# Ledger of designs, part 28: peptides against a protein of PDB entry 2QAS

Target 1, 120 residues: chain A of PDB entry 2QAS
Amino acid sequence: PPEDLMQYEAMAQDALRGVVKAALKKAAAPGGLPEPHHLYITFKTKAAGVSGPQDLLSKYPDEMTIVLQHQYWDLAPGETFFSVTLKFGGQPKRLSVPYAALTRFYDPSVQFALQFSAPE

## One batch from the design tools (peptide; aimed at target 1 Q69 K87)

Design b2_p22_2_s4 (made by RFdiffusion4, then SolubleMPNN; from b2_p22_2, 10 letters changed)
Fold by OpenDDE base, seed 3:
Structure b2_p22_2_s4 (fold): chain B 120 residues (1-120), chain A 22 residues (1-22)
Amino acid sequence: as target 1 above (120 residues)
Amino acid sequence: SLEEQRLEEEEERQLAEFRASL
């Protein structure tokens, strides 16, 4: 097959990462997500730019999935990464995740799913 | 709070279920 010098697949992936960013911006707005929408976000824990509690990230050396529904605070969707406070074992923890680290996005309320290839 | 704990546990359950479905 002919070589794709335009890298269309990469362009498409970047565009779809924009969907996640937009969804998180909606989630960060006053009132949060419209019920029953909620988000499952999976990311590579060792990807560049990922930041969080060392003990937590150590428990998930490959990928971690977080859920944004009832228990999330101070969601801050930036241009290249988002940060959010979640509770783990009753303790609030701050997590920072670049969009480039994402491997899966899912909203079960409407069964909307996206899958990405993330660099190690 | 008790309500927060309940919600956290529910989300953890849902998350576990999701992971198991993969």
Scores: peptide ipSAE 0.184, ipTM 0.785, DockQ to the pose 0.894
OpenDDE base, seeds 1, 2, 4, 5: peptide ipSAE 0.136, 0.125, 0.142, 0.129; ipTM 0.751, 0.746, 0.753, 0.749

Design b2_p22_3 (made by RFdiffusion4)
Pose (drawn by RFdiffusion4):
Structure b2_p22_3 (pose): chain A 120 residues (1-120), chain P 22 residues (1-22)
Amino acid sequence: as target 1 above (120 residues)
Amino acid sequence: TPTTEEVNAEAAAETEEHLASL
């Protein structure tokens, strides 16, 4: 015991997914992130709400990490998901990722990191 | 200059190692 009927830990998890959304809004600002800040985003490829090229999604069965630093365009962070154009083998592609699909967040510049979808 | 696939793979390993160190 005790069984947590309030699910405080789960609420704290969701509250923290919001940091990713807020960080992506600063990155979507004209001029991008304040250097040397850059972002690593890890997400569940099969989580509902994610869309991308069928070929690309098949290459990454469950987890996929993207880096937002030198090569990303048209970052569009909505309230419930974000979309961004990245390059894979020199070919530009478009992704949409719900914040609910996120499992990790890391900025190597200040070594700030978050882990989600992990009730432990 | 590394490909996006290489950058993403290295970033995934680095993130895993950093979280494990905590």

Design b2_p22_3_s1 (made by RFdiffusion4, then SolubleMPNN; from b2_p22_3, 10 letters changed)
Fold by OpenDDE base, seed 4:
Structure b2_p22_3_s1 (fold): chain B 120 residues (1-120), chain A 22 residues (1-22)
Amino acid sequence: as target 1 above (120 residues)
Amino acid sequence: MPSMEEVMARARAELDALLASL
């Protein structure tokens, strides 16, 4: 097949990552996501820029899927990464995930799904 | 009430099943 010097696939991936960012910004707005919308977000836990409690991340050496529905706080969607607080064992834990680390995005309410190739 | 870990595991499984069916 012809060589793609435009790197269209990469551009498309970046555009779709923008959808995730936009969705998270909606989720971070007052009142959160309009019900019944909620998000399943999967990311590579060892990707550059991912940060969080060592004990938590060690439980998920490859990928981790977080759920943003009923139990999440202080969602802060930045330009290159988002951070969110989730409770594990009753303890609030802060996760910081760059959009580039995402591998899957899903909204079960409308069955909208996206998949991405994330760097190690 | 399920723990966050259980909820996440269920979500991951649900998503895996969905993608596998495509």
Scores: peptide ipSAE 0.265, ipTM 0.814, DockQ to the pose 0.710
OpenDDE base, seeds 1, 2, 3, 5: peptide ipSAE 0.257, 0.263, 0.246, 0.256; ipTM 0.811, 0.814, 0.806, 0.812

Design b2_p22_3_s2 (made by RFdiffusion4, then SolubleMPNN; from b2_p22_3, 11 letters changed)
Fold by OpenDDE base, seed 2:
Structure b2_p22_3_s2 (fold): chain B 120 residues (1-120), chain A 22 residues (1-22)
Amino acid sequence: as target 1 above (120 residues)
Amino acid sequence: SPSMEEVMKRAAEESAALLASL
C-alpha cells in the first residue's frame, strides 16, 4: 500500500484525545460531571511528562487507571496535560498526566470507550 | 469499603474487558 505522508492515524488519535480533554474540563467545572457520569482514565506511568509520588507510581510499572467519580480534588485540565489530587491510604496524592500518555478512556455510565496508542 | 487502589484495579479490569470486546 502507498505510504501515508499525512499521518492520518496520528491526527485521528489527537482528535480523540481532544474528547478526553473536553470531558475533563466538564468534570472540572462547578458541580462536576452530571451523575451518573464518571471517568476511568488509563495511562502509561513511564510516559514522558507523567509525574506523581514515586512510591505510588512504583506500584504501577506499566499502566495505571484512575477513577474520577466522587473522590477527587483540584482537577486541572490543561492544554497538554491534566493534574488531579486523589487520596490513597487517606493521603492526598497529586498526579500530572499528559494526554499523550493515555491508553484508555471509559465512562461506564454510558459505556463510552476510547483506546489510544502511547509510547512504551 | 474498598480502598481506592481496589476501586482502580476493578476499574482497570472493567474497562479493559469492554475494550477487548470492541
Scores: peptide ipSAE 0.207, ipTM 0.787, DockQ to the pose 0.762
OpenDDE base, seeds 1, 3, 4, 5: peptide ipSAE 0.186, 0.069, 0.191, 0.175; ipTM 0.772, 0.665, 0.773, 0.763

Design b2_p22_3_s3 (made by RFdiffusion4, then SolubleMPNN; from b2_p22_3, 11 letters changed)
Fold by OpenDDE base, seed 2:
Structure b2_p22_3_s3 (fold): chain B 120 residues (1-120), chain A 22 residues (1-22)
Amino acid sequence: as target 1 above (120 residues)
Amino acid sequence: SPSMEEIMAQARAESEALLASR
């Protein structure tokens, strides 16, 4: 097949990552997401820019899924990454995840799902 | 009651199935 010099697939992926960013910005707004919307976000834990507690990330060496519904704090959706505080084992943990590290986005309330290719 | 980890795993599985059905 002919060579795609425009890299359309990559453009499409970036555009769809924009959906996640926008959704997170809605979640970060006062009052949070409109019920019953909530988000399941999966990302590669070893991707560049991912940061968090070593013990937690070590527990999930490949991918990790976080839930943004009732128990999350200080959600900060930036332009290239977002950060959020979640409780694990009863303790608050801060995670920072670049949008480029995402592999799945899911809102079960309306069965909306996106899949992304992320660096290994 | 399922743990948060179990809930997350189930959601991941459901999303995977949904994506595969497209």
Scores: peptide ipSAE 0.218, ipTM 0.797, DockQ to the pose 0.583
OpenDDE base, seeds 1, 3, 4, 5: peptide ipSAE 0.209, 0.213, 0.196, 0.190; ipTM 0.792, 0.794, 0.786, 0.785

Design b2_p22_3_s4 (made by RFdiffusion4, then SolubleMPNN; from b2_p22_3, 12 letters changed)
Fold by OpenDDE base, seed 2:
Structure b2_p22_3_s4 (fold): chain B 120 residues (1-120), chain A 22 residues (1-22)
Amino acid sequence: as target 1 above (120 residues)
Amino acid sequence: APSMEEVMARARAELDALLAAR
C-alpha cells in the first residue's frame, strides 16, 4: 500500500486523546461529572512522565486502570498530563499521568470507549 | 466495602472483556 507521509493515524490518536482531556476537565469542574457518568482510565505505568508512589506503581508493572467515580480528589487536568488523588489502603496517593501514556478510556454509563497506542 | 484496589481491578477486568468483544 502507498506510504502515509501525513501520519494520519497518529493525528487521529492525538485528536481522540483530546476527548479524554475534555472529559477530565468536565470531571474537574464543580460538582464533578453528571451522574451516572464515570471514567475508567488505563495507562502504561512505565511510560515517560508517569509519576506516583513507587510502591503503588510497582504493583502494576505494565498497566493500571483507575476509576474516577465516587472517590477522587484534586483532579487537575493539564494540557499534557493530568493529576489526581486517590486513596489506596486508606491513604491518599497522588498520580500524574500524561495523556500520551493512556491506552484505554471508558465511560460505562454510556459504553463509550477509546483505545490508544502508548509507548512501552 | 471493596477497597479501591479491588474496584480498579474489577474495572480493568470489565474493560478487558468489553474491548475483547469489539
Scores: peptide ipSAE 0.239, ipTM 0.793, DockQ to the pose 0.707
OpenDDE base, seeds 1, 3, 4, 5: peptide ipSAE 0.219, 0.084, 0.232, 0.218; ipTM 0.780, 0.628, 0.788, 0.780

Design b2_p22_4 (made by RFdiffusion4)
Pose (drawn by RFdiffusion4):
Structure b2_p22_4 (pose): chain A 120 residues (1-120), chain P 22 residues (1-22)
Amino acid sequence: as target 1 above (120 residues)
Amino acid sequence: SAEDEALEAQIAEAEAEFDALF
């Protein structure tokens, strides 16, 4: 014991997914992130709400990490998901990722990191 | 491709740093 009927830990997890959304809004600002800040986002490829090229999603069965630093365009962070154009083998592609699909967040510049979808 | 190999090396390194934090 005790069984947590309030699920405080789960609520704290969701509250923290919001940091990723807020960080993506600063990155979507004209001019991008304040250097040397850049972002690593890890997400569940099969999590509902994610869309991308069928070929690309098949290459990454469960987890996929993207880096937002030198090569990303048209970052569009909605309230419930974000979409971004990245390059894979020199070929630009478009992704949509719900904040609910996120499992990790990391900014190597200040070594700030978050882990989600992990009730432990 | 070479571009993907370089990007994947960067991602692996960052993932190793992240795992060290937790």

Design b2_p22_4_s1 (made by RFdiffusion4, then SolubleMPNN; from b2_p22_4, 7 letters changed)
Fold by OpenDDE base, seed 3:
Structure b2_p22_4_s1 (fold): chain B 120 residues (1-120), chain A 22 residues (1-22)
Amino acid sequence: as target 1 above (120 residues)
Amino acid sequence: SAEDEKLQKEIAEAQEQFDALF
């Protein structure tokens, strides 16, 4: 097959990652997501740029899925990564996740799903 | 599909994590 020197597939995947970024920006806006929308986000915990509590990342050494619905705080969607505070064991923990680390995105309210290739 | 089953597994896991917050 012809060699794609434009890297269109990578462009398309980046655009789809942009959907997640945009959705998170909506979630971070005043009032949060419009009900009943909520987000399930899966990412590789060992991917470059992922940061969070050591115990939590050790508990999920491969992938972790977080839910952004009712119990999340200080969602900060940056240009290359987002950070969010979630409670684990009743204690608030800060997670920072590059969009490049994402493997799945799902909004069950409308059954919208995306899947991404992420570094191992 | 296996892909769908994996997604459902992860969603179920996340939901369990979420439920534990209450």
Scores: peptide ipSAE 0.029, ipTM 0.577, DockQ to the pose 0.156
OpenDDE base, seeds 1, 2, 4, 5: peptide ipSAE 0.026, 0.025, 0.025, 0.028; ipTM 0.605, 0.557, 0.556, 0.615

Design b2_p22_4_s2 (made by RFdiffusion4, then SolubleMPNN; from b2_p22_4, 7 letters changed)
Fold by OpenDDE base, seed 4:
Structure b2_p22_4_s2 (fold): chain B 120 residues (1-120), chain A 22 residues (1-22)
Amino acid sequence: as target 1 above (120 residues)
Amino acid sequence: TAEEAALAAEIAAAEAEFDSLF
């Protein structure tokens, strides 16, 4: 097949990562997501820029899925990464995840799904 | 915890549904 020197697929994926960012910004706004919308976000835990508690990340050496519905706090969607507080082992844990680390995004309320290739 | 176990089950179910979409 012909060689794509423009790397259109990568550009398209980056654009779609923007959908995730936009969705998270909606979620972080006052009132949160409109019911029944909620988000499942999967990312590579060893990807560059991912940060969080060692005990949490060690439990998920490859990928981790977080659910943004009822058990999350202080969602802060930045331009290159988002951070969120989750309850783990009964304690709040702060995660920071670059959008580039994402592998899946899913809103089951409307069956909206995105899949990405991550660096790790 | 029981809550975390329930959450894990929900995630597994969502992952299965996700896979069915691709």
Scores: peptide ipSAE 0.407, ipTM 0.851, DockQ to the pose 0.782
OpenDDE base, seeds 1, 2, 3, 5: peptide ipSAE 0.385, 0.402, 0.395, 0.398; ipTM 0.845, 0.849, 0.848, 0.850

Design b2_p22_4_s3 (made by RFdiffusion4, then SolubleMPNN; from b2_p22_4, 10 letters changed)
Fold by OpenDDE base, seed 2:
Structure b2_p22_4_s3 (fold): chain B 120 residues (1-120), chain A 22 residues (1-22)
Amino acid sequence: as target 1 above (120 residues)
Amino acid sequence: SEEDQKLQEEIAEIEKQFDSLF
């Protein structure tokens, strides 16, 4: 087959990562997401730029899924990564995840799903 | 904690649904 010198798939992936960024910006706005929308986000825990509690990340050597519904704080969707505070074992913990580390995005309220190719 | 356990169980169920979409 012909060689794709335009790299359309990569461009499409970047555009779709923009959907996640936009959704997180909505979630970070006052009042949060319009109910019943909520987000399941899966990412490669060893991808460059991922940071958080070492003990937590070590439990998930490949991928981890977080849920943004009712128990999250200080969601900060930046241009290249987002950070959020979640409770694990009753303790608040800060995670920072580059959009490039994402592998799955899902909103079960409307069954909207995306998959991404990520490092590792 | 029990709360964490419930969340993980919910995630597992959602992941099953997610996988069925592809």
Scores: peptide ipSAE 0.031, ipTM 0.644, DockQ to the pose 0.745
OpenDDE base, seeds 1, 3, 4, 5: peptide ipSAE 0.028, 0.029, 0.029, 0.031; ipTM 0.630, 0.631, 0.634, 0.643

Design b2_p22_4_s4 (made by RFdiffusion4, then SolubleMPNN; from b2_p22_4, 6 letters changed)
Fold by OpenDDE base, seed 4:
Structure b2_p22_4_s4 (fold): chain B 120 residues (1-120), chain A 22 residues (1-22)
Amino acid sequence: as target 1 above (120 residues)
Amino acid sequence: SAEDAALAAEIAAAQAQFDALF
Protein backbone atom coordinates (compact mmCIF):
# COMPACT_ATOMS: atom_id res chain seq x y z
CA PRO B 1 0.00 0.00 0.00
CA PRO B 2 1.14 3.53 -0.65
CA GLU B 3 2.79 5.39 2.19
CA ASP B 4 0.58 7.84 4.03
CA LEU B 5 2.75 10.84 4.72
CA MET B 6 -0.25 12.83 5.87
CA GLN B 7 -0.92 10.52 8.81
CA TYR B 8 -4.63 10.65 8.21
CA GLU B 9 -5.42 7.98 10.75
CA ALA B 10 -3.79 9.99 13.51
CA MET B 11 -5.75 13.04 12.44
CA ALA B 12 -8.95 11.03 12.51
CA GLN B 13 -8.17 9.72 15.97
CA ASP B 14 -7.57 13.23 17.22
CA ALA B 15 -10.84 14.32 15.71
CA LEU B 16 -12.59 11.52 17.53
CA ARG B 17 -11.00 12.63 20.77
CA GLY B 18 -12.89 15.81 20.05
CA VAL B 19 -16.09 13.82 20.38
CA VAL B 20 -15.12 12.91 23.90
CA LYS B 21 -14.33 16.51 24.70
CA ALA B 22 -17.64 17.63 23.29
CA ALA B 23 -19.52 14.97 25.21
CA LEU B 24 -17.83 16.00 28.43
CA LYS B 25 -18.70 19.61 27.79
CA LYS B 26 -22.31 18.56 27.48
CA ALA B 27 -21.98 16.62 30.69
CA ALA B 28 -20.54 19.65 32.44
CA ALA B 29 -23.39 21.89 31.35
CA PRO B 30 -26.18 22.65 33.79
CA GLY B 31 -28.30 19.60 34.34
CA GLY B 32 -25.65 17.23 33.12
CA LEU B 33 -26.16 14.64 30.44
CA PRO B 34 -29.66 13.96 29.23
CA GLU B 35 -31.00 10.77 30.71
CA PRO B 36 -30.18 7.96 30.18
CA HIS B 37 -26.83 8.94 28.71
CA HIS B 38 -23.78 8.27 30.83
CA LEU B 39 -20.14 7.77 30.09
CA TYR B 40 -17.49 5.17 30.70
CA ILE B 41 -14.05 6.57 30.08
CA THR B 42 -10.90 4.46 30.13
CA PHE B 43 -7.42 5.93 30.13
CA LYS B 44 -3.81 4.99 30.63
CA THR B 45 -2.92 5.95 34.17
CA LYS B 46 0.76 6.34 33.38
CA ALA B 47 0.23 8.58 30.39
CA ALA B 48 1.84 11.99 30.44
CA GLY B 49 -0.34 14.56 32.09
CA VAL B 50 -2.50 12.18 34.08
CA SER B 51 -2.82 13.51 37.59
CA GLY B 52 -4.51 12.22 40.70
CA PRO B 53 -3.95 10.73 44.11
CA GLN B 54 -0.91 8.51 44.17
CA ASP B 55 -2.67 5.79 46.10
CA LEU B 56 -5.47 5.67 43.57
CA LEU B 57 -3.30 5.69 40.47
CA SER B 58 -1.02 3.08 41.99
CA LYS B 59 -4.02 0.82 42.32
CA TYR B 60 -4.47 1.00 38.56
CA PRO B 61 -1.00 0.66 37.09
CA ASP B 62 -2.15 0.31 33.49
CA GLU B 63 -5.65 1.50 32.76
CA MET B 64 -8.49 2.91 34.77
CA THR B 65 -12.13 3.29 33.89
CA ILE B 66 -14.27 6.00 35.41
CA VAL B 67 -18.01 6.33 35.21
CA LEU B 68 -19.72 9.63 34.74
CA GLN B 69 -23.31 8.96 35.67
CA HIS B 70 -24.51 9.86 39.14
CA GLN B 71 -21.43 10.17 41.28
CA TYR B 72 -19.16 12.81 39.86
CA TRP B 73 -18.56 16.43 40.71
CA ASP B 74 -16.91 19.52 39.32
CA LEU B 75 -16.41 18.16 35.84
CA ALA B 76 -14.17 20.60 34.05
CA PRO B 77 -13.53 19.74 30.42
CA GLY B 78 -10.63 21.79 29.19
CA GLU B 79 -9.15 21.93 25.75
CA THR B 80 -6.41 19.37 26.31
CA PHE B 81 -7.57 17.60 29.45
CA PHE B 82 -10.55 17.26 31.71
CA SER B 83 -10.75 17.18 35.46
CA VAL B 84 -13.37 15.56 37.61
CA THR B 85 -14.00 14.62 41.21
CA LEU B 86 -15.08 11.07 41.93
CA LYS B 87 -15.56 9.08 45.08
CA PHE B 88 -13.44 6.05 45.74
CA GLY B 89 -13.90 4.28 49.01
CA GLY B 90 -16.22 7.05 49.97
CA GLN B 91 -13.55 9.68 49.58
CA PRO B 92 -13.50 12.38 46.93
CA LYS B 93 -10.59 12.14 44.53
CA ARG B 94 -9.67 14.70 41.90
CA LEU B 95 -8.48 13.33 38.58
CA SER B 96 -7.05 15.18 35.62
CA VAL B 97 -6.89 13.25 32.39
CA PRO B 98 -5.54 14.43 29.05
CA TYR B 99 -7.69 13.42 26.13
CA ALA B 100 -4.55 11.93 24.63
CA ALA B 101 -4.49 9.41 27.46
CA LEU B 102 -7.86 7.94 26.58
CA THR B 103 -8.19 4.40 25.32
CA ARG B 104 -11.95 3.86 25.48
CA PHE B 105 -15.09 5.91 25.48
CA TYR B 106 -18.47 4.28 25.86
CA ASP B 107 -22.04 5.40 26.29
CA PRO B 108 -23.99 2.23 26.98
CA SER B 109 -27.33 3.96 26.67
CA VAL B 110 -26.93 4.09 22.91
CA GLN B 111 -24.01 1.70 22.58
CA PHE B 112 -21.73 4.38 21.25
CA ALA B 113 -18.11 3.33 21.51
CA LEU B 114 -14.75 4.77 20.60
CA GLN B 115 -11.35 3.21 20.94
CA PHE B 116 -8.08 5.10 20.89
CA SER B 117 -4.41 4.41 20.83
CA ALA B 118 -2.75 6.00 23.82
CA PRO B 119 0.82 6.42 25.00
CA GLU B 120 2.25 3.36 26.66
CA SER A 1 -16.47 -1.68 50.07
CA ALA A 2 -19.83 -2.72 48.75
CA GLU A 3 -20.08 0.52 46.85
CA ASP A 4 -16.74 0.00 45.19
CA ALA A 5 -17.58 -3.59 44.38
CA ALA A 6 -20.82 -2.58 42.76
CA LEU A 7 -19.05 0.02 40.70
CA ALA A 8 -16.42 -2.47 39.65
CA ALA A 9 -19.12 -4.84 38.53
CA GLU A 10 -20.78 -2.13 36.49
CA ILE A 11 -17.49 -1.27 34.86
CA ALA A 12 -16.83 -4.90 34.08
CA ALA A 13 -20.22 -5.23 32.48
CA ALA A 14 -19.69 -2.11 30.44
CA GLN A 15 -16.31 -3.39 29.33
CA ALA A 16 -17.89 -6.59 28.15
CA GLN A 17 -20.46 -4.67 26.19
CA PHE A 18 -17.74 -2.49 24.74
CA ASP A 19 -15.68 -5.47 23.69
CA ALA A 20 -18.68 -6.96 21.96
CA LEU A 21 -18.91 -3.90 19.76
CA PHE A 22 -15.44 -4.44 18.37
Scores: peptide ipSAE 0.350, ipTM 0.839, DockQ to the pose 0.782
OpenDDE base, seeds 1, 2, 3, 5: peptide ipSAE 0.333, 0.347, 0.344, 0.341; ipTM 0.834, 0.839, 0.838, 0.836

Design b2_p22_5 (made by RFdiffusion4)
Pose (drawn by RFdiffusion4):
Structure b2_p22_5 (pose): chain A 120 residues (1-120), chain P 22 residues (1-22)
Amino acid sequence: as target 1 above (120 residues)
Amino acid sequence: DDQEEEMELSELEEAERLEEEE
């Protein structure tokens, strides 16, 4: 015991997914992130709401990490999900990722990191 | 994959930056 009927830990997890959304809004600002800041986003490929090229999604069965630093265009962070164009083998592709699909967040510049979808 | 190359490059840039701070 005690069983947590308030699910404080779960609420704290969701509250923290919001940091990712806020960070992506700064990155979507004209001019991008303030260097040397850059972002690693890890997400569940099969999580509902995610869309991308069928070929690309099949290459990454469950987890997929993307880096937002030197090569990303048209970052569009909506309130419930974000979409971004990245290159894979030199070929530009478009992705949509719900904040709910996120499992990890890391900025190597200040070594700030978050882990989600992990009730432990 | 470009994503992997960019992750490797990020490690190199971050290591060089830390050496300069030291």

Design b2_p22_5_s1 (made by RFdiffusion4, then SolubleMPNN; from b2_p22_5, 13 letters changed)
Fold by OpenDDE base, seed 2:
Structure b2_p22_5_s1 (fold): chain B 120 residues (1-120), chain A 22 residues (1-22)
Amino acid sequence: as target 1 above (120 residues)
Amino acid sequence: SDLERERQQAEEEEAARRALLE
């Protein structure tokens, strides 16, 4: 097949990761997401730049899913990664996840889904 | 907590999705 010198696949992936960033910025705004929107975010736990409590991440050697709906705090969507505080076992934990580590984004309220390739 | 229940449900859905792709 002809060689794609434009690297359209990479450009498309970057654009779609931008959707996640934009959605998280909406979620971080005052008032949060407009109901009933909420986010399921799946990421590779061993990807470069992923950080959080060792005990938590060790429980998920491949990937894990977090939900941003009713109980999340200090959501901070940066340029290359986002951080958020979530409760695990009743204790608040801070997670930092690069957008490049994402493998799935889903909003069940409108059945909007994105899938991504992430480093192993 | 509600978050933990929601997260568990999401993980189960993800597992099911992966199974469908295999």
Scores: peptide ipSAE 0.056, ipTM 0.695, DockQ to the pose 0.187
OpenDDE base, seeds 1, 3, 4, 5: peptide ipSAE 0.056, 0.081, 0.051, 0.053; ipTM 0.636, 0.697, 0.638, 0.642; seed 3 fails the geometry check

Design b2_p22_5_s2 (made by RFdiffusion4, then SolubleMPNN; from b2_p22_5, 13 letters changed)
Fold by OpenDDE base, seed 4:
Structure b2_p22_5_s2 (fold): chain B 120 residues (1-120), chain A 22 residues (1-22)
Amino acid sequence: as target 1 above (120 residues)
Amino acid sequence: SDLEEEERRAREEEELRRRLEE
């Protein structure tokens, strides 16, 4: 197969990561996402810049999925990463995830799915 | 299909979320 010297796939991935950022910014706006929209976000837990509860990250050493629907607080979508408070074991914990760490994004309400290449 | 797989995954992830919140 021909060699892609333009790195089109990487460019496309970056563009698609922008979709996730934009979606999270919508979610962070007053009133949150318009129902029934909600987000399943999967990321590499060992990727650079990922931070969260040590016990939780240890429990999921490869990938973890979070659901942003009804039980999330203080969603802060930055330019390179987002942070959010979620309950784990009934306790609120802060999680920070770089967009570069994402592997999957899914909104089941409209069956919109994205997949990404992330660091191992 | 890919969408069906994602739907299945979503269901599993919903269960995961519920367990994490228990």
Scores: peptide ipSAE 0.036, ipTM 0.655, DockQ to the pose 0.079
OpenDDE base, seeds 1, 2, 3, 5: peptide ipSAE 0.035, 0.033, 0.030, 0.029; ipTM 0.622, 0.638, 0.641, 0.594; seed 5 fails the geometry check

Design b2_p22_5_s3 (made by RFdiffusion4, then SolubleMPNN; from b2_p22_5, 12 letters changed)
Fold by OpenDDE base, seed 4:
Structure b2_p22_5_s3 (fold): chain B 120 residues (1-120), chain A 22 residues (1-22)
Amino acid sequence: as target 1 above (120 residues)
Amino acid sequence: SDLEQERLEAEREEAARREALE
């Protein structure tokens, strides 16, 4: 097949990462997501830019899935990464996750799923 | 798969309940 010098597939993936960003911005808005929408987000914990408590991230050496539904606080969706506070063992932990680290996005309420290629 | 998602949702529900009560 002809060579693609435009890298359209990469552009498409970036556009789809934009969907996650937009969804998180809706989740961060007053009142949160419209029910019954909620988000499952999976990311590579060792990807560049991922930040959180070392003990927590060590527990998830490859991937971690977080659910944004009822137990999350201070969701801050930036342009390149989002941060959120979640409780683990009753203790609040702050996570920062670049969109580039994502491998899966899922909203079970409408069975909407996206999969991404993340750095190893 | 649907099975994986169902399992994850069930696990998350239990975890969320536990965290909420602590």
Scores: peptide ipSAE 0.048, ipTM 0.630, DockQ to the pose 0.068
OpenDDE base, seeds 1, 2, 3, 5: peptide ipSAE 0.114, 0.043, 0.034, 0.045; ipTM 0.648, 0.634, 0.616, 0.631; seeds 1, 3, 5 fail the geometry check

Design b2_p22_5_s4 (made by RFdiffusion4, then SolubleMPNN; from b2_p22_5, 11 letters changed)
Fold by OpenDDE base, seed 1:
Structure b2_p22_5_s4 (fold): chain B 120 residues (1-120), chain A 22 residues (1-22)
Amino acid sequence: as target 1 above (120 residues)
Amino acid sequence: SDLEEEEKRAEEEEAERQRLLE
């Protein structure tokens, strides 16, 4: 097949990442997500731009999944990354994750799933 | 699968957050 110099697949992937961003904006709105929707977000912990407590990220050297359902705070979906506070063992942890670091997005309530290629 | 296990872990962590709230 001919060489794709336009990189359409990458463009399509970026468009789909936009779905995640939009979903997070809904999750950040007053009242939160409409039940029973909730989000499973998986990302590469060592991807560029990912930040959080060292002890937490060290526990997940490759990928980490977080759930946004009832217990999440200060969700801030930016243009290139989102940040959120989640409690682990009762302790609040602030995570900042670029959309480019995502490898999976899943909403079990409607069985909607997206998978992405992320930097190693 | 590894993904399913990771999602299960995340779900359990959410459940724990719920328990700690109560």
Scores: peptide ipSAE 0.314, ipTM 0.831, DockQ to the pose 0.136
OpenDDE base, seeds 2, 3, 4, 5: peptide ipSAE 0.298, 0.285, 0.302, 0.303; ipTM 0.821, 0.816, 0.824, 0.824

Design b2_p22_6 (made by RFdiffusion4)
Pose (drawn by RFdiffusion4):
Structure b2_p22_6 (pose): chain A 120 residues (1-120), chain P 22 residues (1-22)
Amino acid sequence: as target 1 above (120 residues)
Amino acid sequence: MPVTLTPEEQAALEASVANDNH
């Protein structure tokens, strides 16, 4: 015991997904992130709401990490998901990722990191 | 939740990047 009927830990998790959304809004600002800040986003490929090239998604069965630093265009962070154009083998592709699909967040510049979807 | 990553975990994370960065 005790069983947590308030699910405080789960609420704290969701509250913290919001940091990723806020960070992506700064990155979507004209001029991008304030250097040397850059972002690693890890997400569940099969989580509902995610869309991308069928070929690309098949290459990454469950988890996929993307880096937002030197190569990303048209970052569009909506209120419930974000979409971004990245390059894979020199070929530009478009992704849409719900914040709910996120499992990890990391900025190597200040070593700030978050882990989600992990009730432990 | 906020977490701290070891150097091994950071290196694994960097190797797991699916997109080009250069």

Design b2_p22_6_s1 (made by RFdiffusion4, then SolubleMPNN; from b2_p22_6, 6 letters changed)
Fold by OpenDDE base, seed 4:
Structure b2_p22_6_s1 (fold): chain B 120 residues (1-120), chain A 22 residues (1-22)
Amino acid sequence: as target 1 above (120 residues)
Amino acid sequence: MPVTLSDEEVAALEASIANDTE
């Protein structure tokens, strides 16, 4: 196949990261996501900009999947990263995840899925 | 990229959830 000097695939991936950002902004709005929508988000824990409790991130040395449905608080979707408070073993913990660290996004209610190549 | 997940992949996602759920 011919060489793509425009890097359309990368452009498309970046555009689709915008879908995740937009979805999270909807989730962060008053009232949250319209039921039954909920989000599975997978990301590389060692990617630049990922921040959270060291013990938690150490437990997931490669990828980590979180679900935003019933137990999430203070979701803050910024322009380059989002942060959210989740419970792990009953303990609330804050995570900050750059959109560039994402590898998968899924909403099972409508079976909408996105996959991304994430740099470390 | 948009993709379609198999039942197996969905099951794997559910099993891999890190945070507490209700």
Scores: peptide ipSAE 0.647, ipTM 0.948, DockQ to the pose 0.709
OpenDDE base, seeds 1, 2, 3, 5: peptide ipSAE 0.641, 0.642, 0.640, 0.643; ipTM 0.947, 0.947, 0.948, 0.948

Design b2_p22_6_s2 (made by RFdiffusion4, then SolubleMPNN; from b2_p22_6, 6 letters changed)
Fold by OpenDDE base, seed 4:
Structure b2_p22_6_s2 (fold): chain B 120 residues (1-120), chain A 22 residues (1-22)
Amino acid sequence: as target 1 above (120 residues)
Amino acid sequence: MPVTLSEEEIAALEASIANDTE
C-alpha cells in the first residue's frame, strides 16, 4: 500500500481519544452516566503521567482495567488526563491517567469499543 | 480505532477489572 505521509491513523486515534474524554465528562456530570451505560477503561500503568498508589500500580506492571459503574467518586476529566477515586479491596484510592496512556475503552451496554496505541 | 470485541475478549475484560464493583 502507498505510504501515508499524513499520518491519518494517528490523527484518527487522537480524535477518538476525544470520545473517551467526552464520555468521561458525561460520567462526571451530576447524575452520572445514563443507565445502563458504564465504562471499562484500560491503560498502560507505566505510561508517562500515570499516577496512583505505588502498591496498586506495582500489582499491574503492564496494563490495568478499571470499571466506572457502581463505585467511583470525584471523577475529574481534565484536558490531558482524568483522575478518579475507586475502591480496591474496600480502600478508596485515587488514580490519575493521561488519555494518551489509554489502550482500550469499552461500554458494554451498547458494545462500543475503541483501541489505542499508547506510548510509555 | 473502533473495534468489535469477541466474547472471549469481553470475558477476559470482565475478569481483569481491578477495582471493586459491588
Scores: peptide ipSAE 0.636, ipTM 0.947, DockQ to the pose 0.731
OpenDDE base, seeds 1, 2, 3, 5: peptide ipSAE 0.628, 0.629, 0.630, 0.629; ipTM 0.946, 0.946, 0.946, 0.946

Design b2_p22_6_s3 (made by RFdiffusion4, then SolubleMPNN; from b2_p22_6 with T6S Q10V V17I N21T H22S)
Fold by OpenDDE base, seed 4:
Structure b2_p22_6_s3 (fold): chain B 120 residues (1-120), chain A 22 residues (1-22)
Amino acid sequence: as target 1 above (120 residues)
Amino acid sequence: MPVTLSPEEVAALEASIANDTS
């Protein structure tokens, strides 16, 4: 097949990362997500810019999946990354995840799924 | 890219959730 020097697939992925950002902004707005929407987010834990408790991230050396539904706080969707407080074993912990680290996004309520290539 | 997850993939996601859900 002919070589794509425009790299349209990469452009499309970047655009779709914008969908995740927009969805998180909706989730961060007053009242949160409209029921029954909730978000499964998977990301590479060793990707540049990922930040969180070392003990937690050590449990997930490759990928980690979080769900934003009933227990999330202080969701802050920035331009290049989002941060959120979640509970793990009853303990609140903050994660910071660049959108570039995402590998999967899923909303079961409408079966909407996105898959991304992320830096290894 | 947009994708369609199979029932087993959804089940795997559900089982892999790291944070507390309830």
Scores: peptide ipSAE 0.654, ipTM 0.951, DockQ to the pose 0.732
OpenDDE base, seeds 1, 2, 3, 5: peptide ipSAE 0.646, 0.648, 0.648, 0.652; ipTM 0.950, 0.950, 0.950, 0.950

